# Ledger of designs, part 17: peptides against a protein of PDB entry 5A53

Target 1, 230 residues: chain A of PDB entry 5A53
Amino acid sequence: LVENVKQALFIPGQSCNKNLHDIMVDLSALKKPDMKRFNRKNDIHPFEDMSPLEFFSEKNDCSLMVLMTSSKKRKNNMTFIRTFGYKIYDMIELMVADNFKLLSDFKKLTFTVGLKPMFTFQGAAFDTHPVYKQIKSLFLDFFRGESTDLQDVAGLQHVISMTIQGDFQDGEPLPNVLFRVYKLKSYKSDQGGKRLPRIELVEIGPRLDFKIGRIHTPSPDMVTEAHKKP

## One batch from the design tools (peptide; aimed at target 1 K6 Y86 A226 K229)

Design b1_p26_1_s4 (made by RFdiffusion4, then SolubleMPNN; from b1_p26_1, 16 letters changed)
Fold by OpenDDE base, seed 3:
Structure b1_p26_1_s4 (fold): chain B 230 residues (1-230), chain A 26 residues (1-26)
Amino acid sequence: as target 1 above (230 residues)
Amino acid sequence: MKFYAMSDEEIAEIEKESALLESLLS
């Protein structure tokens, strides 16, 4: 059974500012047409009370949510939430560093809405460390879109790249995750012998460096239930 | 719709696509 594409809901928190709003608009553009945005600020504190988010998940039929908040302690904070059966599955705070770039900072390129992205993950910890494994799972789940057969590489338009910023040891603060988006540009190779088209990556934005904050993980029982596909 | 969690098998399939991309960029 091919599951329907998961829908995302972007929610401005009470402390959402202009920068966060702009980031929200640009990041959510990558999720079109499977995205909804609230225009009004909502006073939600998910690590204190998760019930408002569960309510929004059910009412909007969205299993993915992003809450935009900012404080002195947690500046430019994007809380990514996933639900299962409209109950909170997992949450992670990703704070955007001040050096972010918006789509307007890059050359505007033609973009087809709804095409499936390719993904690249740089850093061994994406496969071994629990937090980075969760981040990898989250972004794959968030931006995967419609399942397409591997055969149509020609239908791939953009690449989402995530890089762990440097090495780290146990007990050290977790390095930032560098989020980059590229468009694939195909060139006909004029060299007669190499039949493979030359592909280049052009950065299109947004450019976000994520600092990792608080995390909520599902109970073992919820994990079991969420993986039981009928 | 319940929206089930992504399986390890699904992740592995996506990673195969990434490997193909890397081969095309080399």
Scores: peptide ipSAE 0.414, ipTM 0.894, DockQ to the pose 0.749
OpenDDE base, seeds 1, 2, 4, 5: peptide ipSAE 0.368, 0.369, 0.364, 0.368; ipTM 0.881, 0.881, 0.879, 0.878

Design b1_p26_2 (made by RFdiffusion4)
Pose (drawn by RFdiffusion4):
Structure b1_p26_2 (pose): chain A 225 residues (1-189, 195-230), chain P 26 residues (1-26)
Amino acid sequence: LVENVKQALFIPGQSCNKNLHDIMVDLSALKKPDMKRFNRKNDIHPFEDMSPLEFFSEKNDCSLMVLMTSSKKRKNNMTFIRTFGYKIYDMIELMVADNFKLLSDFKKLTFTVGLKPMFTFQGAAFDTHPVYKQIKSLFLDFFRGESTDLQDVAGLQHVISMTIQGDFQDGEPLPNVLFRVYKLKSYKSRLPRIELVEIGPRLDFKIGRIHTPSPDMVTEAHKKP
Amino acid sequence: DHYEPSELAPEEKRTRIHTVEEMEEM
């Protein structure tokens, strides 16, 4: 009954550069094998016209899309896009801070591609705040991959950690979201003692513009059998 | 390139979106 794994399409915008491209490549690796990359630049402006994104979603059968854009106003802009029936469901701009680290900045460890990642979300706002609820929903939907009733403990290899940069009060600017990836190591103490090693990429997301679905589309996208 | 607005896909071609509770239960 459940749908196939959602496919991701990474799309360099007109203003995409090499540094932003490196961030796309390393992050796209976490999506393998359910990912496609475009090589050329495309003149796409999602908050002015959504038509091209809906077109690419249909023709490439990708319900998950990431547009790469950079200006001084919005530097290292990653616009995450989800579609339902090839129509836009929601959008959010996540801009990468300059303190980012790539896979090259971390010791390369053995890594089995295509395993179900673990998730940990740190921050009460991931459950109550509309903006951060969307981000939690986005990144769960984006990277969880294959749904299954069966889990091999040996397959529990890495964790995707997302942390809000400190608590905050209403009216203040929204804190950044800290994207971290760790590889698990376990030792004997039955329950093992767990330690973590960072493997990257390391990304601090600055929150930009947001598009939310209509109630009608939510009803259809979240319809129960 | 020029792009026209599209229409909602037939139901059998739609990729359903799960709630956070559903995804955590999977």
Fold by OpenDDE base, seed 1:
Structure b1_p26_2 (fold): chain B 230 residues (1-230), chain A 26 residues (1-26)
Amino acid sequence: as target 1 above (230 residues)
Amino acid sequence: DHYEPSELAPEEKRTRIHTVEEMEEM
């Protein structure tokens, strides 16, 4: 079965800096082999004109895009874009807080590229609040795709944890989303003469705290079309 | 100026990665 895995394009914007580049490299490594990166900066302002992103979606055959920009107002901004039929479906700005950790900040571990991560979501708002529902949908779509092969479960290597940082009321600023990546380590525990397999989660990075920025929601028509499974 | 597909990194194969550096260089 050729898994129709959605391809991602990582785009350095004109204001992309070293920190964003390093974050891009580390985050894109989790999307390998289903990832492309531009090496050069592109001047793209997706909330002003979406046409360049639609062009890149079509020309690169990528339904997922991440634009890396940084400004005084939107520092370390990762704009996540999804397309349907090479047209913009949705967009969300996720600004990486300054407390980020790169893969180099963690213990180097061997792993296989292209294994699908398991996801965990902490916070009721991921199921109820429209913005957090979009984030959940986006990250599942981005890293896991639509089909989990049973073989991918048997090969489970990575866990991506997404946590809403605290409770919030209506009209309050949306809490950050804490993005964490863990590797499963299996240990043989000799507790009591029965070798029970012990599984431990070891953080491998990157560690990203996402501040939510601007959002573009899909049109009702595009929602209907995108949910039409062939 | 919009960069066309010619500047994309090559498609990476499913491989076993041993180091973080190997992940970054791929």
Scores: peptide ipSAE 0.016, ipTM 0.431, DockQ to the pose 0.038
OpenDDE base, seeds 2, 3, 4, 5: peptide ipSAE 0.008, 0.007, 0.011, 0.009; ipTM 0.394, 0.382, 0.406, 0.492

Design b1_p26_2_s1 (made by RFdiffusion4, then SolubleMPNN; from b1_p26_2, 8 letters changed)
Fold by OpenDDE base, seed 2:
Structure b1_p26_2_s1 (fold): chain B 230 residues (1-230), chain A 26 residues (1-26)
Amino acid sequence: as target 1 above (230 residues)
Amino acid sequence: MYFEPLELAPEEKRVRIYTVEELEAM
């Protein structure tokens, strides 16, 4: 079953600023060609009323959405939304820390549009803690792209790395998630005999540190429905 | 093709690379 590639819709909220716009452009570039962006600001408050997002999901045939908002309380906030059957499945607020880097801050490396990234997750909580499980699931779902045959392993040029910033205990604030993007650079090691290709990772951006905000989790019924493979 | 775990600098965090197949099975 070739699952259809999930389309993403990037929505600037009413409070979207230049930094968020630039972040949106750079992050959405990784989702090309399976991405749409609104050029106009939309007044959407997803944790107050989800109906506008469900409408946009259906109208644009996008099961992934990212709402860009900023306030004093939630600066540089990217609300990631997934829908199932054009109904809200889950939502998570990920606030970008001020230390972000754009693609322009890195040496321009040409990347082929539409190549699937590899993923790396650093931190045990990605497999144990519900919030980090949701983040892992979200980013895998977001950037998975088309099911390409194994022959495209040679085309895997990008690594998306997600790291939990430090350890935490129960009841402590959840550590940030460090989002990094690397390009694989293969060097022919000419050194002495068996040409093991040396692979180097070159950071290409964007560099985003995500602070976790509000979360909406799916109902058990929606989880069951979404996991039913057609 | 054995992908050696790329040590992403700086801390000794073993990077588990998921293959497309592993991601599709999740």
Scores: peptide ipSAE 0.016, ipTM 0.451, DockQ to the pose 0.037
OpenDDE base, seeds 1, 3, 4, 5: peptide ipSAE 0.010, 0.012, 0.010, 0.010; ipTM 0.400, 0.400, 0.432, 0.411

Design b1_p26_2_s2 (made by RFdiffusion4, then SolubleMPNN; from b1_p26_2, 8 letters changed)
Fold by OpenDDE base, seed 3:
Structure b1_p26_2_s2 (fold): chain B 230 residues (1-230), chain A 26 residues (1-26)
Amino acid sequence: as target 1 above (230 residues)
Amino acid sequence: PFYLPGELAPEEKRTRIYTVEELEAL
């Protein structure tokens, strides 16, 4: 089944700062060519009124949105939004920690636009805990790209890694999610007459540590409808 | 030890995760 690639819209909020702008540019580069960016700030508060985001989803034909805002309470906040039929499906606030690294902080590597990433998820909670399940689903949906059946190892360019930062118990604050991007490098090793193909991962950025904020979960009706339409 | 990419110390800019055979089996 060739699933249509979901388009993403990156929206600077009214409180968007230089750091968030730079993060937006670098993160959105991983979504090329299936990405749009607004150049102007928009005064949007998705947890108060979702209607502007639904309007932008429909107008731009984007089922994925990222709103960039920053406040004292929610510094470097990336609100990830998914829509179904141009209606809000789910939302999650992911606040970027100050220790972030941009693509410019890493060695420039050649990158082919449009290649499907591999994913790795570290932490059992990605498969058991509702919030981390939503994060896993979101990032798989966001960066999945074209469904090419071509297991062409030559088509594997990069790996997106997401790690839960430590263990947690019920009632404790949810640990951060460590977002990392690596490029695959294949080397032929001539050690001992066995040509063992060696694959190395090289970090290429951006490097983001996400603090989890507010969440909007889909209605049971929307979940049912989203599963009916492949 | 197979280190999952997210557990890599910031100093390990390069890690081996999979052989080609392991990737083809996925």
Scores: peptide ipSAE 0.019, ipTM 0.346, DockQ to the pose 0.019
OpenDDE base, seeds 1, 2, 4, 5: peptide ipSAE 0.021, 0.009, 0.011, 0.006; ipTM 0.444, 0.373, 0.392, 0.348; seeds 1, 4 fail the geometry check

Design b1_p26_2_s3 (made by RFdiffusion4, then SolubleMPNN; from b1_p26_2, 8 letters changed)
Fold by OpenDDE base, seed 4:
Structure b1_p26_2_s3 (fold): chain B 230 residues (1-230), chain A 26 residues (1-26)
Amino acid sequence: as target 1 above (230 residues)
Amino acid sequence: MFFEPLELAPEEKRTRIYTVEELEAL
């Protein structure tokens, strides 16, 4: 069964500012062609009322949503939402730190729309800690694209890298997640008659450091239903 | 297969050259 590529909807909230809009544009460009963006601001508070997001999920046939809001307490906040059967499955607030870089801050490279990313995760907590496991699952689900049996390496053009920023103990604030995007650059190595292709990673942006905010976890029943193979 | 995460800092990844075999194994 070829799972249909999950569609993403990017929603500017009422408090969306220019910087957060620019971040939205750049991040959503990585999800093309499987992405929609609203041009109008919407007054949505997902941790107070989820019903507007469920409505938008159904109306736009999008199982992935990102809400862009900004406040003094939650500056540059990207709320990532997943739905199952157009009902909220999970949510996580990821606040973009002020040190962000846009695509315009990097060397312009040609990008082919629709090619699959490779993923790298740095930090043991991505496999052990519930919050970082959710983040890993979310970003894999968000950017994985079409499930094709042909992992043709020729079809891979970029790498999404996620790194937990430092160690932490139980009860400490969760470290930021460093989001980086690289393009693969192939070089012909002329070393010693063996033309081994070498691939260099070139950062292409955006560069985002995510501070973790509020989380909504799915009910046990929704987890069971979402893992049922059709 | 759990791919062992390449524990490289985001900046160190910029200069790392991967072989095609290393990428096919990812």
Scores: peptide ipSAE 0.022, ipTM 0.484, DockQ to the pose 0.020
OpenDDE base, seeds 1, 2, 3, 5: peptide ipSAE 0.021, 0.039, 0.012, 0.021; ipTM 0.371, 0.432, 0.375, 0.376; seeds 1, 2 fail the geometry check

Design b1_p26_2_s4 (made by RFdiffusion4, then SolubleMPNN; from b1_p26_2, 7 letters changed)
Fold by OpenDDE base, seed 1:
Structure b1_p26_2_s4 (fold): chain B 230 residues (1-230), chain A 26 residues (1-26)
Amino acid sequence: as target 1 above (230 residues)
Amino acid sequence: MFYEPLELAPEEKRTRIYTVEELEAL
């Protein structure tokens, strides 16, 4: 079964600003061709009423959504939403820190649209802590792309790196997640007569430090339904 | 559209996670 690539819908909220718009454009470029963007602002408050998002999920046939909002309390907020059967499965607020970098801040490297990224996750909490497990699951689902059986390493041009910024204990504020995008450059290294492929990682952007905000977790029933293989 | 979370269905986990060390060893 070729799993249909999950489609993403990027939604400017009413409070969406130029910075969030630019971030949205750059992040959504990594999801091409499997993305839609609204050009108009929509007044959506997902933690107050989820119904508008369910409506947009169904009407646009998108199981992934990103709502772009900004307030004094939640500056540069990207709410990531997943749906199952056009119903809200989970949500997470990820606020972009002011130190963000756009694609324009990096050397323009040509990349092929639609290539499946590799992922690296740095931090044990991605496997143990419920919130970071949700983030890991979300980003894997979001950027999985086409299931190419061709593990053609030559086709793997992009690496998405996600790093938990430091250690934390129970009851402490959750560290930021550092989102980085790299292009793989293969060089033939002539070191020692064996042409060992040297792989260099070149950052291409965007660079986003995510502060974790509010979370909506799926109901046990929705988890069970989402795990039911047809 | 059926939603299959990759983390929740390990057997459907077709996304190979590479460590930086694994990438440097390639």
Scores: peptide ipSAE 0.041, ipTM 0.437, DockQ to the pose 0.056
OpenDDE base, seeds 2, 3, 4, 5: peptide ipSAE 0.033, 0.032, 0.016, 0.011; ipTM 0.424, 0.397, 0.380, 0.375

## One batch from the design tools (peptide; aimed at target 1 D141 R144)

Design b1_p27_1 (made by RFdiffusion4)
Pose (drawn by RFdiffusion4):
Structure b1_p27_1 (pose): chain A 225 residues (1-189, 195-230), chain P 27 residues (1-27)
Amino acid sequence: LVENVKQALFIPGQSCNKNLHDIMVDLSALKKPDMKRFNRKNDIHPFEDMSPLEFFSEKNDCSLMVLMTSSKKRKNNMTFIRTFGYKIYDMIELMVADNFKLLSDFKKLTFTVGLKPMFTFQGAAFDTHPVYKQIKSLFLDFFRGESTDLQDVAGLQHVISMTIQGDFQDGEPLPNVLFRVYKLKSYKSRLPRIELVEIGPRLDFKIGRIHTPSPDMVTEAHKKP
Amino acid sequence: PYFDPELGAIIVDDLDDISELMGELSD
């Protein structure tokens, strides 16, 4: 009954550069094998015209899309896009801060591609705040991959950690979201003692513009059998 | 539903939850 794994399409925008491309490559690696990369630049402006994104979603059968854009106003801009029936469901701009680390900045460890990641979300706002609820929903939907009834404990290899940069009060600017990836190590103490090693990429997301779905589309996308 | 982001996801709060999950699967 459940759908196939959602495919991701990474799209360099007209203003995409090498540094932003490196971020795309390393992050796209976490999506393997359910990922495609475009090589050319495309003049796409999602908050002016959504038509091209819907076109690419249909012709490439990708319900998840990431547009790469950079200006001084919005530097290192990663626009995450989800579609339903090849129409836009929601969009959010996540801009990467300059303190980012790539896979090259971390010791390369053995890594089995295509395993189900574990998730940890740190911050009460991930459950109550509309903006952060969308982000939690986005990254769960983006990276969880295959849904299954069976889990091999030996397959529990890495965790995707997302932390809000401190608590905050209403009216203040929205804190950044800290994206971290760790590899698990376990030791005997039955329950193992767990330690973590960072493998990257390390990304601090600054929150930008947001598009939310209509109630009609939510009804169809979240319809229950 | 089509968008059920928690479907099949492994969601933990901390390291002790991971330890408990590994223990339950190993039994």
Fold by OpenDDE base, seed 5:
Structure b1_p27_1 (fold): chain B 230 residues (1-230), chain A 27 residues (1-27)
Amino acid sequence: as target 1 above (230 residues)
Amino acid sequence: PYFDPELGAIIVDDLDDISELMGELSD
C-alpha cells in the first residue's frame, strides 16, 4: 500500500515572533508541496486543550501539525503534533536554540521540490530511548514523502541529518537534537582516466538545534489502532 | 545508504559514507 503522503499544517501561535516565523517558512519549504501554513496567529495551548488542534487537523486534512510559540520558559518552541483519525496521537516540544541558521545564511543551491530525502540518525538512543525513537518516527513521518520502492537514485538530492548532542545517563537532561540538511553535489573527478563520481555534502539549511520539552504519548489503545491501519 | 522498507525511507548510517555509497549507486 502506497501510504498517502502525510500533509503538514504550520500554525503560528499567539506568541509567534519573527524568528519563529522565519524558521517556520524555511522548515516548511522541505515539506513542499505537502504543506499548509496559517498566516494568522492562533491562541492555542496544546497541553491544556487539544481540541483546537483536532479541529484544525480535520478541517485541513492534515495529520501533521507544528505550533510555533515562544515564552521565557519555552523560547522558540516548535510543538510537533501527529493525529490519527483527526485525534491527537502524540506531541513533542522542540525548542530551537538561538544559534539557528536560516536558508539565507547558506549558499543558494538549486533544489527540486518534492524529491525524497535520505535520512541519517546519529546516536544509539534513536533506536533505544523512547523519546528519541519518537523524534525519529516524527521526522520520518514529516519528511520521508512517498513510500516508493523505486530507488530512483537520480532523485536523491538531499540528506536530513539528526544527531544527539553527546552522551547521557539515566536521570540526566536529554541532550539536544542537531537538525542539519545537506545537498549532495556530484563532481566528476578525473582521477587516472576513471571518472569516479565524487560526492560532496553541502549544508543548505536550515540549521536547528532542538532542546526537548514536554511530550504527550498516545494511549495504548490508540497505538494499537494506528498500527492496524495500513 | 539503504532503503529501509519498514521505515519507508533511505537511511544513511554515516554521513562520511554517503560519498562512497552514492558513487556506487550512480555507477
Scores: peptide ipSAE 0.299, ipTM 0.770, DockQ to the pose 0.353
OpenDDE base, seeds 1, 2, 3, 4: peptide ipSAE 0.295, 0.284, 0.286, 0.287; ipTM 0.767, 0.764, 0.767, 0.763

Design b1_p27_1_s1 (made by RFdiffusion4, then SolubleMPNN; from b1_p27_1, 9 letters changed)
Fold by OpenDDE base, seed 2:
Structure b1_p27_1_s1 (fold): chain B 230 residues (1-230), chain A 27 residues (1-27)
Amino acid sequence: as target 1 above (230 residues)
Amino acid sequence: PYMDPERGAIIVKNLQEISELMGKLEE
């Protein structure tokens, strides 16, 4: 079953600033062609009222949304939202640290739109800790593109890397998630055997360090319904 | 081996796995 590619909607909040706009543009470029962006600011407070997001999900046929807001308490905040049946499934606030880099900060490389990324996740907590499991699930869901068999992959060009910044113990603040994007360079080894290609990774941006904020977890019923899809 | 069948995503651990994956796709 080729699962339909999930469409993303990027929403500038009322407090969206230039930096967030630039981040939005660059991050959403990785989701092309399966993304929409609002050009107008919208006054949405998802942790107070989720109804506007459900309305936008349905109206735009987008099961993924990103709300861009900024405040003193939550600077450069990207609220990632997933819907199921146009109802809120989960939400997570990911605040971009000030050390971010845009695509313009890197060497411009040719990029083919719509190619399936490779993912790498560094940190055991991505498989064990509920919050990092949600983040892993979210980013896989967000950027995986078309569900194709490996044989049908038209090409591989880039790696989305997510790293948990350091170790942590129970009760400690959750470490940031380091988001990095690399372009793959492949070199054919001229040595006539079945030699694996030599590969290099070149960072292409954006570079985002995400501080974890508020989370809304799905109800058990919604989890069950979401997993029932064939 | 590199595709998460449940998620339809290509997940790799390191450069070696990427190289192996690319080698398989070029065959």
Scores: peptide ipSAE 0.496, ipTM 0.904, DockQ to the pose 0.401
OpenDDE base, seeds 1, 3, 4, 5: peptide ipSAE 0.255, 0.490, 0.473, 0.274; ipTM 0.801, 0.904, 0.898, 0.804

Design b1_p27_1_s2 (made by RFdiffusion4, then SolubleMPNN; from b1_p27_1, 9 letters changed)
Fold by OpenDDE base, seed 4:
Structure b1_p27_1_s2 (fold): chain B 230 residues (1-230), chain A 27 residues (1-27)
Amino acid sequence: as target 1 above (230 residues)
Amino acid sequence: PYIDPERGAIIVKNLEDISRLIGELES
């Protein structure tokens, strides 16, 4: 079953600033053509009332949403929301650290929009810790594109890398997640095709370090329903 | 081998895996 590509809606909140707007533009560019952006600010507080987001999900037929807000307590906050049947499935706040880099900070490389990315996840917690499992699942849903067999992949151009910044113990603050995007350069081996191609990765941006904020997890019933639908 | 069949995503561990994947696609 070719699962339909999940559509994303980027929403500037009332407190959205220029930096968040620029981050929104650059991150959403990686989701083209399966992305919509609102031009107007919306007064949405998803951890107080989720109803406006459910309304937008249904109205725009988007199962992925990103709300851009900023406050003293939650600076450069990207709230990632997933819906199932236009109801909130899960939410996570990811605050962008001040050391972010935009696409304009990197050398412009030719990039084909809409190609399937490769993913790398660095850190054992992506497979063991509930929060990092949610982050892994979220970013896979967000950027995987079309579900295709390898034989149908016409070309691979970029790598989305996610890294947990350091080790942590139980009860410690959760380390940041480092988001990086690389363009792949492959060089044919000169030796008669028997050698694997030489691979180089060039960072193309954006560069985002995410601090983990508040989380909403789905109810057990909703998890069961989401797994039953093909 | 690099496609997660459950998620339909291409997940690689290192540059060697990428090289292998590209080599398989170009052959």
Scores: peptide ipSAE 0.486, ipTM 0.911, DockQ to the pose 0.403
OpenDDE base, seeds 1, 2, 3, 5: peptide ipSAE 0.463, 0.485, 0.485, 0.471; ipTM 0.908, 0.910, 0.910, 0.906

Design b1_p27_1_s3 (made by RFdiffusion4, then SolubleMPNN; from b1_p27_1, 9 letters changed)
Fold by OpenDDE base, seed 1:
Order: C-alpha cells, then sequence, then structure tokens
Structure b1_p27_1_s3 (fold): chain B 230 residues (1-230), chain A 27 residues (1-27)
C-alpha cells in the first residue's frame, strides 16, 4: 500500500506577525507540494480547545497542522499538530528564537521541489527522551515525503538536520533543537581507490532554533489504534 | 493512515554515511 503523503496545513493564528509569517512561508516551502496555507488569521487556542483543529484537519484533509502564534510568554510559537482519523494525536509548541534566518539570508541555490530529504539527528536524547523522541517522530512524519524505493542520487538533494543544543540532566530545562537545512553537493572523488563521492553540505535555510514549549501526548488507546497496520 | 513516521525515511548519521549512501546509489 503506497501510503499517501501526509498533507500539512499552516494556520496563522490571531497573533501571527510578519516574522512568523515569513518563517511559515519558508518552512512550508520544504513541504511543497503537500502543503496548504490559510491566508486569514484564525483565533485558535489548541491547548484550551482542540475542536477547531480537528475540524480543520477534516475539512482540509490534512493530518499535519502548524499554528503560528506569538505572545509575550510564547514568542514566535509554532504549534505542530498531528491528527489520526481527524482527531488530535499529539501537539508540541516549538518557539523560534530571534536569531532565525530566512531563505533570503542564504545564497539562492537551485532546489527541486518535492524531492525526499535525508535526515540527521544529533543528540542521544532523540532516541531516549520522550519529548525529543516525539520531535524526531514529528519531523520525520512531516518531511519524509513519499516512500519511494527507487531512490537515486538525483533524488537526494538536501538534508534536514536537527541537533539538541547541548547536554542536559534530568530535571533541567530541555535544550533547544537546532533546525538546519543543507543542500548536498556531490563531487567525483578518486580518493583511496574507493570511488566514493566527496560530499559537501551547503546551508540553504531556513535556520530555526526551537525552544520547546507545551506538549500534548496521545492516549495509550489512540497510540494503539494509530499503530495498527491496516 | 498508519502512524509509522520512520517508514521510508532516510536517516543518516554523518557526512561519511551520506557519502557511502550516495556511492551505493551510483554503483
Amino acid sequence: as target 1 above (230 residues)
Amino acid sequence: PYMDPERGAIVVKDLEEISRLMGELES
């Protein structure tokens, strides 16, 4: 069964500002063509009432949503939402730090829309800590694209890199997640008798440092249902 | 839709692994 690529809906909240809008545009460009954006602001408070998001999920046939809001307490907040059967599965707030860079801040490089990315996850906590496991799961689910078995070199043009910013202990605030996007440059290399191409990574943006906010996790029953193979 | 985000995802550790992967695809 070729699973359809999950569709994403980007929603400007009532408090969405220009910076968040620009971030939304740039991040959503990585999800093309499997992305929709609302042009109008919507007054949604997902941690107070999830019903509007479930409605939008169903109405737009999108199982991925990103709500863009900003407040004094939660500046540049991107709430990532996943649904299963148009019901909320999980949510996480990721606040973009002020040091963000847009695509326009980088050298323009030719980029083919719709190609499958590679992922890198730097930090052991991505495999062990429940919050970072959720983040890893989310971004894989969000950007993996089509499950094509026929992966050729031409089909792998960029890398989505996520890094946990530093070490932390139990009970300490969770370090930020550094989101980076690189274009892959391949050069023919005759080094060492192994015809392995020389690879260079060039950052293409956006550059986002995510501060982790509030989280909603699915019920055990919902997890069970969501992981049932059809 | 089945929730298996790792299915079909290409996760690599480092540049060396990318190079290896690319080399395997070119062969």
Scores: peptide ipSAE 0.514, ipTM 0.886, DockQ to the pose 0.799
OpenDDE base, seeds 2, 3, 4, 5: peptide ipSAE 0.503, 0.442, 0.401, 0.507; ipTM 0.882, 0.888, 0.868, 0.882

Design b1_p27_1_s4 (made by RFdiffusion4, then SolubleMPNN; from b1_p27_1, 10 letters changed)
Fold by OpenDDE base, seed 4:
Structure b1_p27_1_s4 (fold): chain B 230 residues (1-230), chain A 27 residues (1-27)
Amino acid sequence: as target 1 above (230 residues)
Amino acid sequence: PYMDPERGAIVVKNLEEISELMGKLES
């Protein structure tokens, strides 16, 4: 089943600043052509009232949304929202640390829009801890692109890398998630025979360190429904 | 082996797996 590519909507909140706008532009560029951006600020508080996001999901036919807000308590906050049947499935606040780098901070490389990425996840908690499992699931859904067989992959050009910053124990604050994007550089091995290509990674941006904020988890009923629908 | 069949995503562990994957796609 070729699942339709999930569409993303990027929404500036009322408190969206220039830095968040620039981050939004650069992150959304990785989701082209399967993204929309609002040009106007919207007064949305998803942890107080989710109804405006459900309305936008339905109106724009987007199952992925990112709300850009900033406050003293939640600086450079990207709220990632997933919907199922245009109802809120889950939400997570990911606050971008001040050490972020934009695409303009890296050497511009030729990039083909719409190619399927590869993913790497560094940290055992991505498979065991419920919050990091949600983050892994979210970013896979967000950037996987078309569901194709490996044989039908038109080409591989980039890697999305996510790393948990350090170890943690129960009851400790959750470490940041380091988001990195690399372009692949492949070299043919000059030595005759079935040698694997030499691969180099070049960082292309954006570079984002995410601090984890508030989370909304799906209801058990919605989880069951989401697993039943093909 | 690198495709997550449940999610339709390509997940790799390291550069070696990337090289292997690319080698398979070029053949």
Scores: peptide ipSAE 0.485, ipTM 0.895, DockQ to the pose 0.413
OpenDDE base, seeds 1, 2, 3, 5: peptide ipSAE 0.339, 0.482, 0.483, 0.468; ipTM 0.832, 0.893, 0.894, 0.892

